# Ledger of designs, part 109: peptides against a protein of PDB entry 5HB3

Target 1, 150 residues: chain A of PDB entry 5HB3
Amino acid sequence: RQMQDRCMSEYNQRIRNAPEGSIDPFRMACYKIIGRCDLSNRSLDGLQTDVNDWIWLQFNLARETDRSLELAGESYGLAELQASIREIGLKHFPKTAAEDTNGSFGMFFYLQILAGMFEQAIAYLYPFSYVDAVHFAIALTYYGLLRPVD

## One batch from the design tools (peptide; made by RFdiffusion4, then SolubleMPNN)

Design b1_p25_3_s4 (from b1_p25_3, 10 letters changed)
Fold by OpenDDE base, seed 3:
Structure b1_p25_3_s4 (fold): chain B 150 residues (1-150), chain A 25 residues (1-25)
Amino acid sequence: as target 1 above (150 residues)
Amino acid sequence: SEPTDEQVKEMHERGKEWLEQLRKQ
């Protein structure tokens, strides 16, 4: 907590006193990850990151915590992550098999699974690949992660 | 926060690969 407090203090000082974009990107990343500063912006501006980095960041920043105890005054948990994934899906991924050209539906399925959106993931995958959807549905049900749909 | 356009493109590319890998398991 002391480290987090320090990060928050430094972050607040810098954002108030430093010109926009003047903060070292790596330092900014530290403020985000360690200090949980300004979690509304999770892009890590100034750093070239790939998809793996993005996924890693989203899930590392998504922490289940008591919102009342968040020093940053911001909460970013599983619910917010799931909301983000939904939005990403709506914007960037095929909604029907007819829209799919390169199997990108698989990635969105993956993201939903990672985010614990199991029912939605299976429902999404079903029209693209019946066999895969059934396979995953059985597996998820076995592990108690999927509830039967009425 | 949304992924960058480049990241989205990569997601599309990797999606197929990921699915194929899963099918092989």
Scores: peptide ipSAE 0.295, ipTM 0.853, DockQ to the pose 0.737
Fold by OpenDDE base, seed 5:
Structure b1_p25_3_s4 (fold): chain B 150 residues (1-150), chain A 25 residues (1-25)
Amino acid sequence: as target 1 above (150 residues)
Amino acid sequence: SEPTDEQVKEMHERGKEWLEQLRKQ
């Protein structure tokens, strides 16, 4: 909490006083991750990051806690993350098996699972791979994450 | 916030690889 408060304080000072784009990108990343500052922008401008970095950042910035109990100045929870994943799916991933050429549907399935979108993930995967969908449906049911249907 | 075009490209590549690895298990 003390570290977070310090980051927030410095962020506010620099945003008010620093010229546009003059803040060190690494410092900005620290303010965002530790200080929870400006969570509406979850990209790290000025830094080249790969997909692993992007995934890590999205899930670290998201908090699977009650928003009312959040100590951060801004809230970004599971619901917002899930909404982002849906949008990414609509923009960048195949919607039907006919649109799939490289098996990229697997990544969108993976992202949905990570975000706890189990029902949607299985429904999405089913037309691409029946076998895989059944496999994951059984597993999710075993762990109590999917309700079985007779 | 959405991923960059390069990140999206990598997602597609990794998605295929991930699925292939999963099917081998």
Scores: peptide ipSAE 0.302, ipTM 0.857, DockQ to the pose 0.654
Fold by OpenDDE base, seed 1:
Structure b1_p25_3_s4 (fold): chain B 150 residues (1-150), chain A 25 residues (1-25)
Amino acid sequence: as target 1 above (150 residues)
Amino acid sequence: SEPTDEQVKEMHERGKEWLEQLRKQ
């Protein structure tokens, strides 16, 4: 907690005193990850990151915490992550089989599964691959993660 | 926040590979 408080204090001070965009990217990353500062911007500008790094960051920032206990006054949990993934899907991934050219639908399916969006993931996968969707639906149902279809 | 264009491209490429790997199991 002391480290987090220190990060928050430094972040607030720098926001007030430093020119915009002058903060070191690595330091900014520390403020975000440890101090949970400015969670509305979850990109690490100025750092070379791949998709794995991006995924890791999103899930680490999306901590399920009681909002009332957060010092930063900003909350970013699973619900916000799920909302973000939905928006990413709408913007960057195929919505129908006709739009798919390279099998990119698989990654969006994967992201939805990681975020616990099981019903939506299966529904999304179904028009692209019926067999795969049924396979995953059976498995998820077995583990109690998917409600049986009535 | 959104992924970069490069990250999106990587997602598309990796998605295909991931799905193919899954089907081979």
Scores: peptide ipSAE 0.288, ipTM 0.850, DockQ to the pose 0.648; fails the geometry check
Fold by OpenDDE base, seed 2:
Structure b1_p25_3_s4 (fold): chain B 150 residues (1-150), chain A 25 residues (1-25)
Amino acid sequence: as target 1 above (150 residues)
Amino acid sequence: SEPTDEQVKEMHERGKEWLEQLRKQ
């Protein structure tokens, strides 16, 4: 908590005093991850990041905690993350088997599972791979994550 | 925030690899 409070304090000070774009990108990343500052921008501008970094960042920023405990920080939860994943799917991933060229549907399925969108994930996977969809449906049902009647 | 074009490209590539590994299990 002490570290978080310090990050928030420094962030507020620097935003007021520093010229636009002059803050060190790594420092900005710390303010976002630790201090929960400026979560409206969940891309690390000025840093070269790969897809693993992007995935890690999105899911770590999307904290499902009691919002009453987030004092000076912004709130960003699972619902917002799920909305973001839906938008990414619409823009960048195949919607039908005919559109798939290299099995990229698997990544979008994976992202949906990570975001807890189990029913949507299975429904999405089904037209691409019936066998895989059935396999995951059985597993998710066993763990109580999928409703069979849906 | 939206992933960059390069990140999207990498997602496609990794998706194929992930699916292949999954099917081997």
Scores: peptide ipSAE 0.296, ipTM 0.853, DockQ to the pose 0.663

Design b1_p25_4_s1 (from b1_p25_4, 12 letters changed)
Fold by OpenDDE base, seed 3:
Structure b1_p25_4_s1 (fold): chain B 150 residues (1-150), chain A 25 residues (1-25)
Amino acid sequence: as target 1 above (150 residues)
Amino acid sequence: GLTEQQIEEMHQKGQEWLQELRKKF
């Protein structure tokens, strides 16, 4: 909390004194991640990221905490992010093995794993590769990330 | 195994997905 307070103080100072868009994008990202500053704006303009980094950033910003515990009073639901990932992903990636022409199902599986959507990722992978799905399921279960279904 | 071309194509689809996702946030 002390670190968060310091970040918020510095952020507020810079916002008041700096022209719009003049703050370094990486520094802005740090303010958002550590200080939870202005989480209503998640565009991260000016920050060049690939798919992996973007998902990581959004995942970290999408903390589900009690608002009373955060000084900024801002939180973003992980469920909303995951829902969006799934919805948009299904538009760009094959839904069934029959639709798979280039093997891109692996990318969508990977993206869902990165987003912490473990159960959905395994369920998605299953019709494409039963063996791989089982192997990942076993591994995820071992690490306590996947709950076995009765 | 996946060819380099296949990997690149997968990454391209990922980028397209990302672009659309960014528009939502």
Scores: peptide ipSAE 0.199, ipTM 0.741, DockQ to the pose 0.088
Fold by OpenDDE base, seed 5:
Structure b1_p25_4_s1 (fold): chain B 150 residues (1-150), chain A 25 residues (1-25)
Amino acid sequence: as target 1 above (150 residues)
Amino acid sequence: GLTEQQIEEMHQKGQEWLQELRKKF
């Protein structure tokens, strides 16, 4: 909380004194993650990240968004983020084992796990690798991240 | 295990996926 307050204070000071776009993108990201500052803008323009960093950042920014902002189209919550991940993912990754030619299903499984889409990730993995899906399901259930289904 | 080519292809698909997501957010 102390760190969050400090970040918020610094952000407010800088945003008032600095020209638009003059704040370092990395610093801006820190203010958003730690200080939860100005979460209506989550584009993170100017910050170059890989898949792992980007999905982690968006996951953190989406976890506690204002529903009113989501409805207004100012930002996306966790549900909207997950929906987008799935929708766009299905365009780039195999939907069934028959479509798999290079084993890229593993990447999409991984991305869904990173996004907290545990049930969907397991369901997706199941037709590609039954054994792996069962092992991950057991592990996720053990940690309380997966609800068993029939 | 996965070949270097398979890893590269998965990486490429991941980047394409990421690019589309970046446009939406």
Scores: peptide ipSAE 0.218, ipTM 0.759, DockQ to the pose 0.100
Fold by OpenDDE base, seed 4:
Structure b1_p25_4_s1 (fold): chain B 150 residues (1-150), chain A 25 residues (1-25)
Amino acid sequence: as target 1 above (150 residues)
Amino acid sequence: GLTEQQIEEMHQKGQEWLQELRKKF
């Protein structure tokens, strides 16, 4: 809490005093991740991030708690992130092995894993790569991330 | 499993869906 307050204070000071675009992008990222500052802007202006970094960021910024519990008054739910991943999946990625022409199923699997959609990720991967799906399922179960289906 | 190279190739090819995903956040 103290760290978050400090980050927010520094962020506010810099936003007020610094010209637009003059703040170091990495520092801005730190304020967003640690301080939960200005969560309405998720673009990380000035930083070109790959899919790994971007998804990781969105996952970390996602909260299951109510907005009222956030000191910054801003929150982004994990549900919204996961919903977006699902929508992207439906539009851009193969639904079955027969639809897979370029092997892009792996990317969607990866996105789902990064978004904490473990059960869905395994279910999705299974028809494309049985062996890999089983291995991931075992690993996720071992770490308590996969709920066994009754 | 997916190799690092395969993942990188998918990242390069997946610019359209990534852009769309970013627009949603």
Scores: peptide ipSAE 0.172, ipTM 0.640, DockQ to the pose 0.068
Fold by OpenDDE base, seed 2:
Structure b1_p25_4_s1 (fold): chain B 150 residues (1-150), chain A 25 residues (1-25)
Amino acid sequence: as target 1 above (150 residues)
Amino acid sequence: GLTEQQIEEMHQKGQEWLQELRKKF
């Protein structure tokens, strides 16, 4: 909490006085993640990240646990993020085993896992690799991340 | 296992996906 308050204070001072694009992208990301500052803008412009880091960042920014503390205008839920991931993913990744030519289904499975979409990830993986889907389902269930009844 | 070419293609698809996803945020 102390760190968050400090981040918010520093952000408020800098954002008011700094020209657009003058703040270090990494510092901006820290203010957003730790201080939850200005979450209406989640583009993270200027920050070069790979797929893993970007998904992790967006996942943390969209966490539902912090939703109650966010202003209505700056609130963006995890559900919207997950919906976007799935919608766009279906355009770029194979939907069935017959469409899979390069094994890219694994990437989309992985991305869904990173986004916390565990049930959807397992359901997606199942037609491509039954054995792998079962193994991951067991593991996720063991850690309490998968809801078997649903 | 996957060949280096297959891995690169997966990464490329991932990047294309990411680029489109970033446009929504």
Scores: peptide ipSAE 0.192, ipTM 0.735, DockQ to the pose 0.089

Design b1_p25_4_s2 (from b1_p25_4, 11 letters changed)
Fold by OpenDDE base, seed 1:
Structure b1_p25_4_s2 (fold): chain B 150 residues (1-150), chain A 25 residues (1-25)
Amino acid sequence: as target 1 above (150 residues)
Amino acid sequence: GLTEEQIKEMHELGEEWLEELRKLF
C-alpha cells in the first residue's frame, strides 16, 4: 500500500506539474501498472505497443477484487475488460469475411477467448472459418466452458 | 491464429518486463 500511495502521489504530481508531452512514458507506465493510477486511461501513451502488448496490459490491469476494499487505488474488473473488447471489436476488427483484408479476425477471436467470452468468440469465428469454429466449440464444450445459447 | 506456444512466450516476455518495472520501486 505504501508503494501504491507513493506511485499515485508522484503520478498525480507529474500529470499536474509537468509540461505536456515532457513526461517519460516509461515512468508513467510504471505508475499505471504498479500503482494502478488513472485506470480510466488503459493505454500506454508514448510507447510503441502491438495488440498483444495491449491485451497483456489489460489483463494485468484487470483485477477481480472487492471494490469496497480498494480505498487507495482504482479497480478494473473482468466486466470492464469484456466491454472494452466488445468496443474494440466494433471499431477495429472485421465483422464478416468480406471485410477481412488482412486476416485480423483471428486476433479478435483470440482476444475474446482470453477474456472468457467463449460463446461470442465461437459465434464470431463461425462465418470466417466454419471448420475451426466447430473444432473450438467441441473443445470448449468438452471442458465445460461453452454454454448453450438460447 | 496464435499457438499455445506463442501465447506462452508472449506472457513470459510480459512477466519479465513487469518484473523489471517492479525493480524500479
Scores: peptide ipSAE 0.013, ipTM 0.347, DockQ to the pose 0.037
Fold by OpenDDE base, seed 2:
Structure b1_p25_4_s2 (fold): chain B 150 residues (1-150), chain A 25 residues (1-25)
Amino acid sequence: as target 1 above (150 residues)
Amino acid sequence: GLTEEQIKEMHELGEEWLEELRKLF
């Protein structure tokens, strides 16, 4: 808690007072990840990141914690992440097999699985790959993550 | 959100990922 408070203080000072371009992106990343600062901004400006880094960051920031112990503006949970993934899916991924040109549906399936959106993931995958959807449905059911629908 | 570059990368990785998953089944 003390460390988080210090991080928040430093982060706010840097954001407000530091000259543009003078802020170390890595330092700011540390404040965000460790200090849980400015979670509404879920990107790392000034850092060269790939999609894996982005995903890692999203899940790292989407920590389940006691809401009462966090500042109102500094909370980001699984529900918010799932909402973000849904939004990303609607905007950037094919909705039907006819719209798929490069097999990008797989990545969206992957994101949904990572976010625990199992039913939605299977439902999404089914029109793209029946066989794969069935296999994953069986696997998820085996692990108790998917409720079978008769 | 995702940048355009990230989206492109996701498209590329998605295909590779899907192929790897298919090998598991």
Scores: peptide ipSAE 0.016, ipTM 0.374, DockQ to the pose 0.605
Fold by OpenDDE base, seed 4:
Structure b1_p25_4_s2 (fold): chain B 150 residues (1-150), chain A 25 residues (1-25)
Amino acid sequence: as target 1 above (150 residues)
Amino acid sequence: GLTEEQIKEMHELGEEWLEELRKLF
């Protein structure tokens, strides 16, 4: 808690008072990740990031914590991440094979899997690749991650 | 499971969407 308070204080001070471009983006990232500062902004401005970095960040920010202990007044858990992934899917990824022009369905499937949205991921993948959907369904079931519909 | 090549391909596809994703978060 003390660490979080300090992070929040420093983060807010730097955002408000520091000249543009003078703030170390990595330091700001540390405040965001460790101090959970400004969770409404889940991007790392000033840093070159790839998809892996983005995903890593989202999962770190989405860690399950006791909301009552968070001083930032903001919470971002797995449920919120999953909601965000759903929204991304609706806006940016193909819904059917006919809409898929570049094979991007795989990325959305990947995101859903990472976010623990296993049933939805399989359901989404099915119309694009039946064989893959079945294979993943079997694997997920084997590991107890997919609930078979009785 | 996914092969390393498949994962790489998925990541490459993801790069195309990264900017759009950043707009949402």
Scores: peptide ipSAE 0.031, ipTM 0.535, DockQ to the pose 0.090
Fold by OpenDDE base, seed 3:
Formats: C-alpha cells, structure tokens, sequence
Structure b1_p25_4_s2 (fold): chain B 150 residues (1-150), chain A 25 residues (1-25)
C-alpha cells in the first residue's frame, strides 16, 4: 500500500506539473500498469497502439483483487470490463446482418469471448452466422464454458 | 477455437474502432 501511494503521488505530480510532451510515455505506462494509477483512464497517451495492445491493456488492468484494499477509483475488474464491452456493442457494432457494412460483427464476437461473455457472444453471432454459432456453442459446451439454456 | 489467421483478421477489423473505444474509456 505504501508503494502504491508513492506511485500515485509521483504519477499525479508528473501529470499535473510536467509540460505536455515532456513525459516519457513508457514511464507513464509503467505507473498505470504496475502502480495501478489513474485506472479511470484506460488508454496510453503518447504511444502507438493497435487493437491488440488495447485488449492487452484492458485485461492487465482488470486484475482480480480485493477491492477494499485499493484506492477509490483505482479498482477495475472483469465485471467492469464486461460492462464496457456491452456499452461498446450498443454504440458501435451492428445488431443485425443488414447493419453490418464492414464485417465488424466478428470483432465484437471476439471481444465478448475474451471477456468471458460466452452466452452473449453466441447469441450475438447466431443471426450473422448460424453455422459458426452452433460450432462455437458445441465447443464451448464441451469445455464447460457455455451454460445450456433450460 | 480460432486460428491465428482468423484472430489476425478480426484484430485488423478492430483497428478502425480503437480510437472510438479510447474515447469511451
């Protein structure tokens, strides 16, 4: 906890007092990832990142910890990630095949799978690709990841 | 499971959304 407090203090000092562009973005990333600083901002400024990096970051930040031991606002778990994925889906991804102009449905399916939202992922994929949805459902069921509907 | 090629394709499709996702978070 002392280490976390020190890290937070240093992070806040730099973000508030340093001129824009003068801070090493990699150092700031270390504060965020290792020190769990400013988890409300789940992006890395000043770094060239792709979707893989973004996904990596989200899952690293979504550590399962005792929330009571963390500072207020510095807790981010799987539940919060899942909520974010749902929000993203509602805003940015197609709901039907007719809405899919760029083939992005697969990406949203992938995000849901990564986030452990297996039932929702299969349900989402079904109208886009029945065959694929069935295949994934069978596989997920085999591994005990998909709960059958009663 | 997905093949590496399938995953790559899906990730490439996601690149267009990266900036929008950052705005959300």
Amino acid sequence: as target 1 above (150 residues)
Amino acid sequence: GLTEEQIKEMHELGEEWLEELRKLF
Scores: peptide ipSAE 0.016, ipTM 0.416, DockQ to the pose 0.089; fails the geometry check

Design b1_p25_4_s3 (from b1_p25_4, 14 letters changed)
Fold by OpenDDE base, seed 5:
Formats: structure tokens, sequence, C-alpha cells
Structure b1_p25_4_s3 (fold): chain B 150 residues (1-150), chain A 25 residues (1-25)
């Protein structure tokens, strides 16, 4: 917490006093990750990141807490993450098998699984790969993560 | 929150992630 407080203090000071573009991107990343500053922007500006970096960042920033418990005065939890994943799915991933050309449905399925959206993930996967959907549904049911429906 | 490059990478690596999931379930 002491480190987080320091990051918050330095972030607030620098964002107010430093000329635009003068803050080191790596330092800004530290303020983001450790200090949880500016959670509305869940990216590392000025840094080159890949998909794994993005995934890691989303889940590290997503904390199940109320705004009253956040030092930054912002809340970003699992519900918000799930909402963002739904939005990403609607914008960037195939909705039907006919729209799929390169198997990208697998990535969206993966994102939904990571976010605990199990029922939605299985329902999404089913029209793309029946065998996989049934396989994962059985496994998820076994571990009590999926409730079977008619 | 996603860059165009990241979106493209997601499309290209979709099958890889599916295979990894198959190993877990």
Amino acid sequence: as target 1 above (150 residues)
Amino acid sequence: GLTDKQIQEMHERGQEWLEQLRKLF
C-alpha cells in the first residue's frame, strides 16, 4: 500500500506539473499497474504491447472492490471486464460460423472463459465447433462452473 | 482498449488458444 500511495502521489504531481509528453512511458506504466491510476484507460500508452500483455493487464487491473475501497476513486471489477469483453466480441469477432474465416472464434471463446462467462462461452462456441462445445460443457459441468439447461 | 495490431493478432492466434484450452479440459 505504501508503494501504491507513492505512485498515486507522484502520478498526481506529474500529471499536473509535467509538460505533455515528458513523462517516461515505463514510469507511467508503473503508476498504472502499481498505483492503479487512471483505470478508465486500460492500456499502456507509449509502449508496444502484444495480446498477452493486454490480457495480463486487463485481469490485473480488474479488482473486485467498491469505489469506496479504491485509492484512485475508481472501480473496475469483473463485471466491468465482462462488459468490455462483450463489447469487444460484438465489434471484432464473428457472430456466426458463416462469418468466420480464420478461426478467430477460438480467441473470443478463450476471453469469455477467462472472464468466467462460461454459459455464454459455450453458447458462442456451439455453432462453430459442436464437438468442442460439448467437450468443454461436460468439463465445466464436472467442476460446477456450468449449469445445464434444457 | 484494443489496438488494431492486437485485434489482428487475436484473429491469427485464435486456433492456438483453442488448442491450449483443449489441453486443460
Scores: peptide ipSAE 0.279, ipTM 0.851, DockQ to the pose 0.899
Fold by OpenDDE base, seed 1:
Structure b1_p25_4_s3 (fold): chain B 150 residues (1-150), chain A 25 residues (1-25)
Amino acid sequence: as target 1 above (150 residues)
Amino acid sequence: GLTDKQIQEMHERGQEWLEQLRKLF
């Protein structure tokens, strides 16, 4: 908590006193990850990151915390992450097999699985790959993660 | 929250990720 408090304090001071765009991107990353500052912006501006880095960041920031304990006045949990994944799907991934390029549907399926959106993931995958969807549905059901649809 | 580069990478590597998932299940 002490470290988080210090990060928040420094972040607030820099936002108030530093010129726009002058903050070191690595320092900003530290404030975001450790101090949970400015969670509305879940990207690391100024840093070259790949998809794996992005995924790692999203899940590290998406912590289930009591909102009353959040010092930043912002909350970001699993529900918010799931909402973000839904929005990403709507904007950047194919909705039908005809729209698919290079199997990009697989990535969105993967993101949904990671975020615990199992039913939605299977439903999404079904029109792209029937066999895979059935296979994964059986596996998820076996482990108690998927609710069978009546 | 995704950059254009990250989005492009997702589209290019989609099949690879799906194949990895098939190995896990």
Scores: peptide ipSAE 0.271, ipTM 0.847, DockQ to the pose 0.828
Fold by OpenDDE base, seed 2:
Structure b1_p25_4_s3 (fold): chain B 150 residues (1-150), chain A 25 residues (1-25)
Amino acid sequence: as target 1 above (150 residues)
Amino acid sequence: GLTDKQIQEMHERGQEWLEQLRKLF
């Protein structure tokens, strides 16, 4: 908490006074992750990041905290994350088995699972891989995360 | 959002991710 407050204070000062690109990107990353600053920009500018880094960042920033307790001026929770995942799916992933060329459907399935979109994830996976969909459905049901449907 | 590079990586590594998921469940 104390560290977070300090980060926010420093971020606010620097973002207002320093020209863009003059601040160390690693420091900015720290302000974003620890201080939860500028949550509208969920990327790490100036850093070379891969998909795993992106995933990690999205889910770490998507905190379920009461608005009254959030120190950041902006809020970013699970609902917003899920919305983002849906948009990513619509824009960048195959919608049918015929559109799939390299098994990219698996990645989108994974993203949906991480975001707690279990029913949607299984429904999405089913036309791509029947066996996998059934397997994961059983597993999710076992853990009480999926409602069996007809 | 996602960069073009990240999107490309998602497509290229899709099969790998699916295989890893199978190990988790």
Scores: peptide ipSAE 0.266, ipTM 0.846, DockQ to the pose 0.835
Fold by OpenDDE base, seed 3:
Structure b1_p25_4_s3 (fold): chain B 150 residues (1-150), chain A 25 residues (1-25)
Amino acid sequence: as target 1 above (150 residues)
Amino acid sequence: GLTDKQIQEMHERGQEWLEQLRKLF
């Protein structure tokens, strides 16, 4: 709590008083991750990040806490992450097998699985790869993560 | 929040992640 408060204090001071782009991006990353500052912006400006970094960041920032207890005044949990992934899917990934040119459907399937969107993930994968969809469905069902539909 | 580079990488690495998942399940 004390560390988080300090981070928030410094973040607020710097964001209000420092010229745009003058703050060390690594320091800003620390404020973001440790202080949970400005959770509405889940990108690390000024840093060279890849997809794995992005995924890591999203899940590390996601917290399942009571909003009233968040010092940042913002809440970013699993529901918000799932919503973001849905949006990403709509914007950047193929909807049908005919639209797929490089197997990118696998990445969206992966994102959905990571976010616990199991039913949606299987449903999405099915038209691209029937065999894979059935395989994962069986596995997820075995572990109690997927409920069979009558 | 995704950059163009990240989006491109997602497309390129889709099969890789799928294969890894196949091993996991």
Scores: peptide ipSAE 0.273, ipTM 0.848, DockQ to the pose 0.920

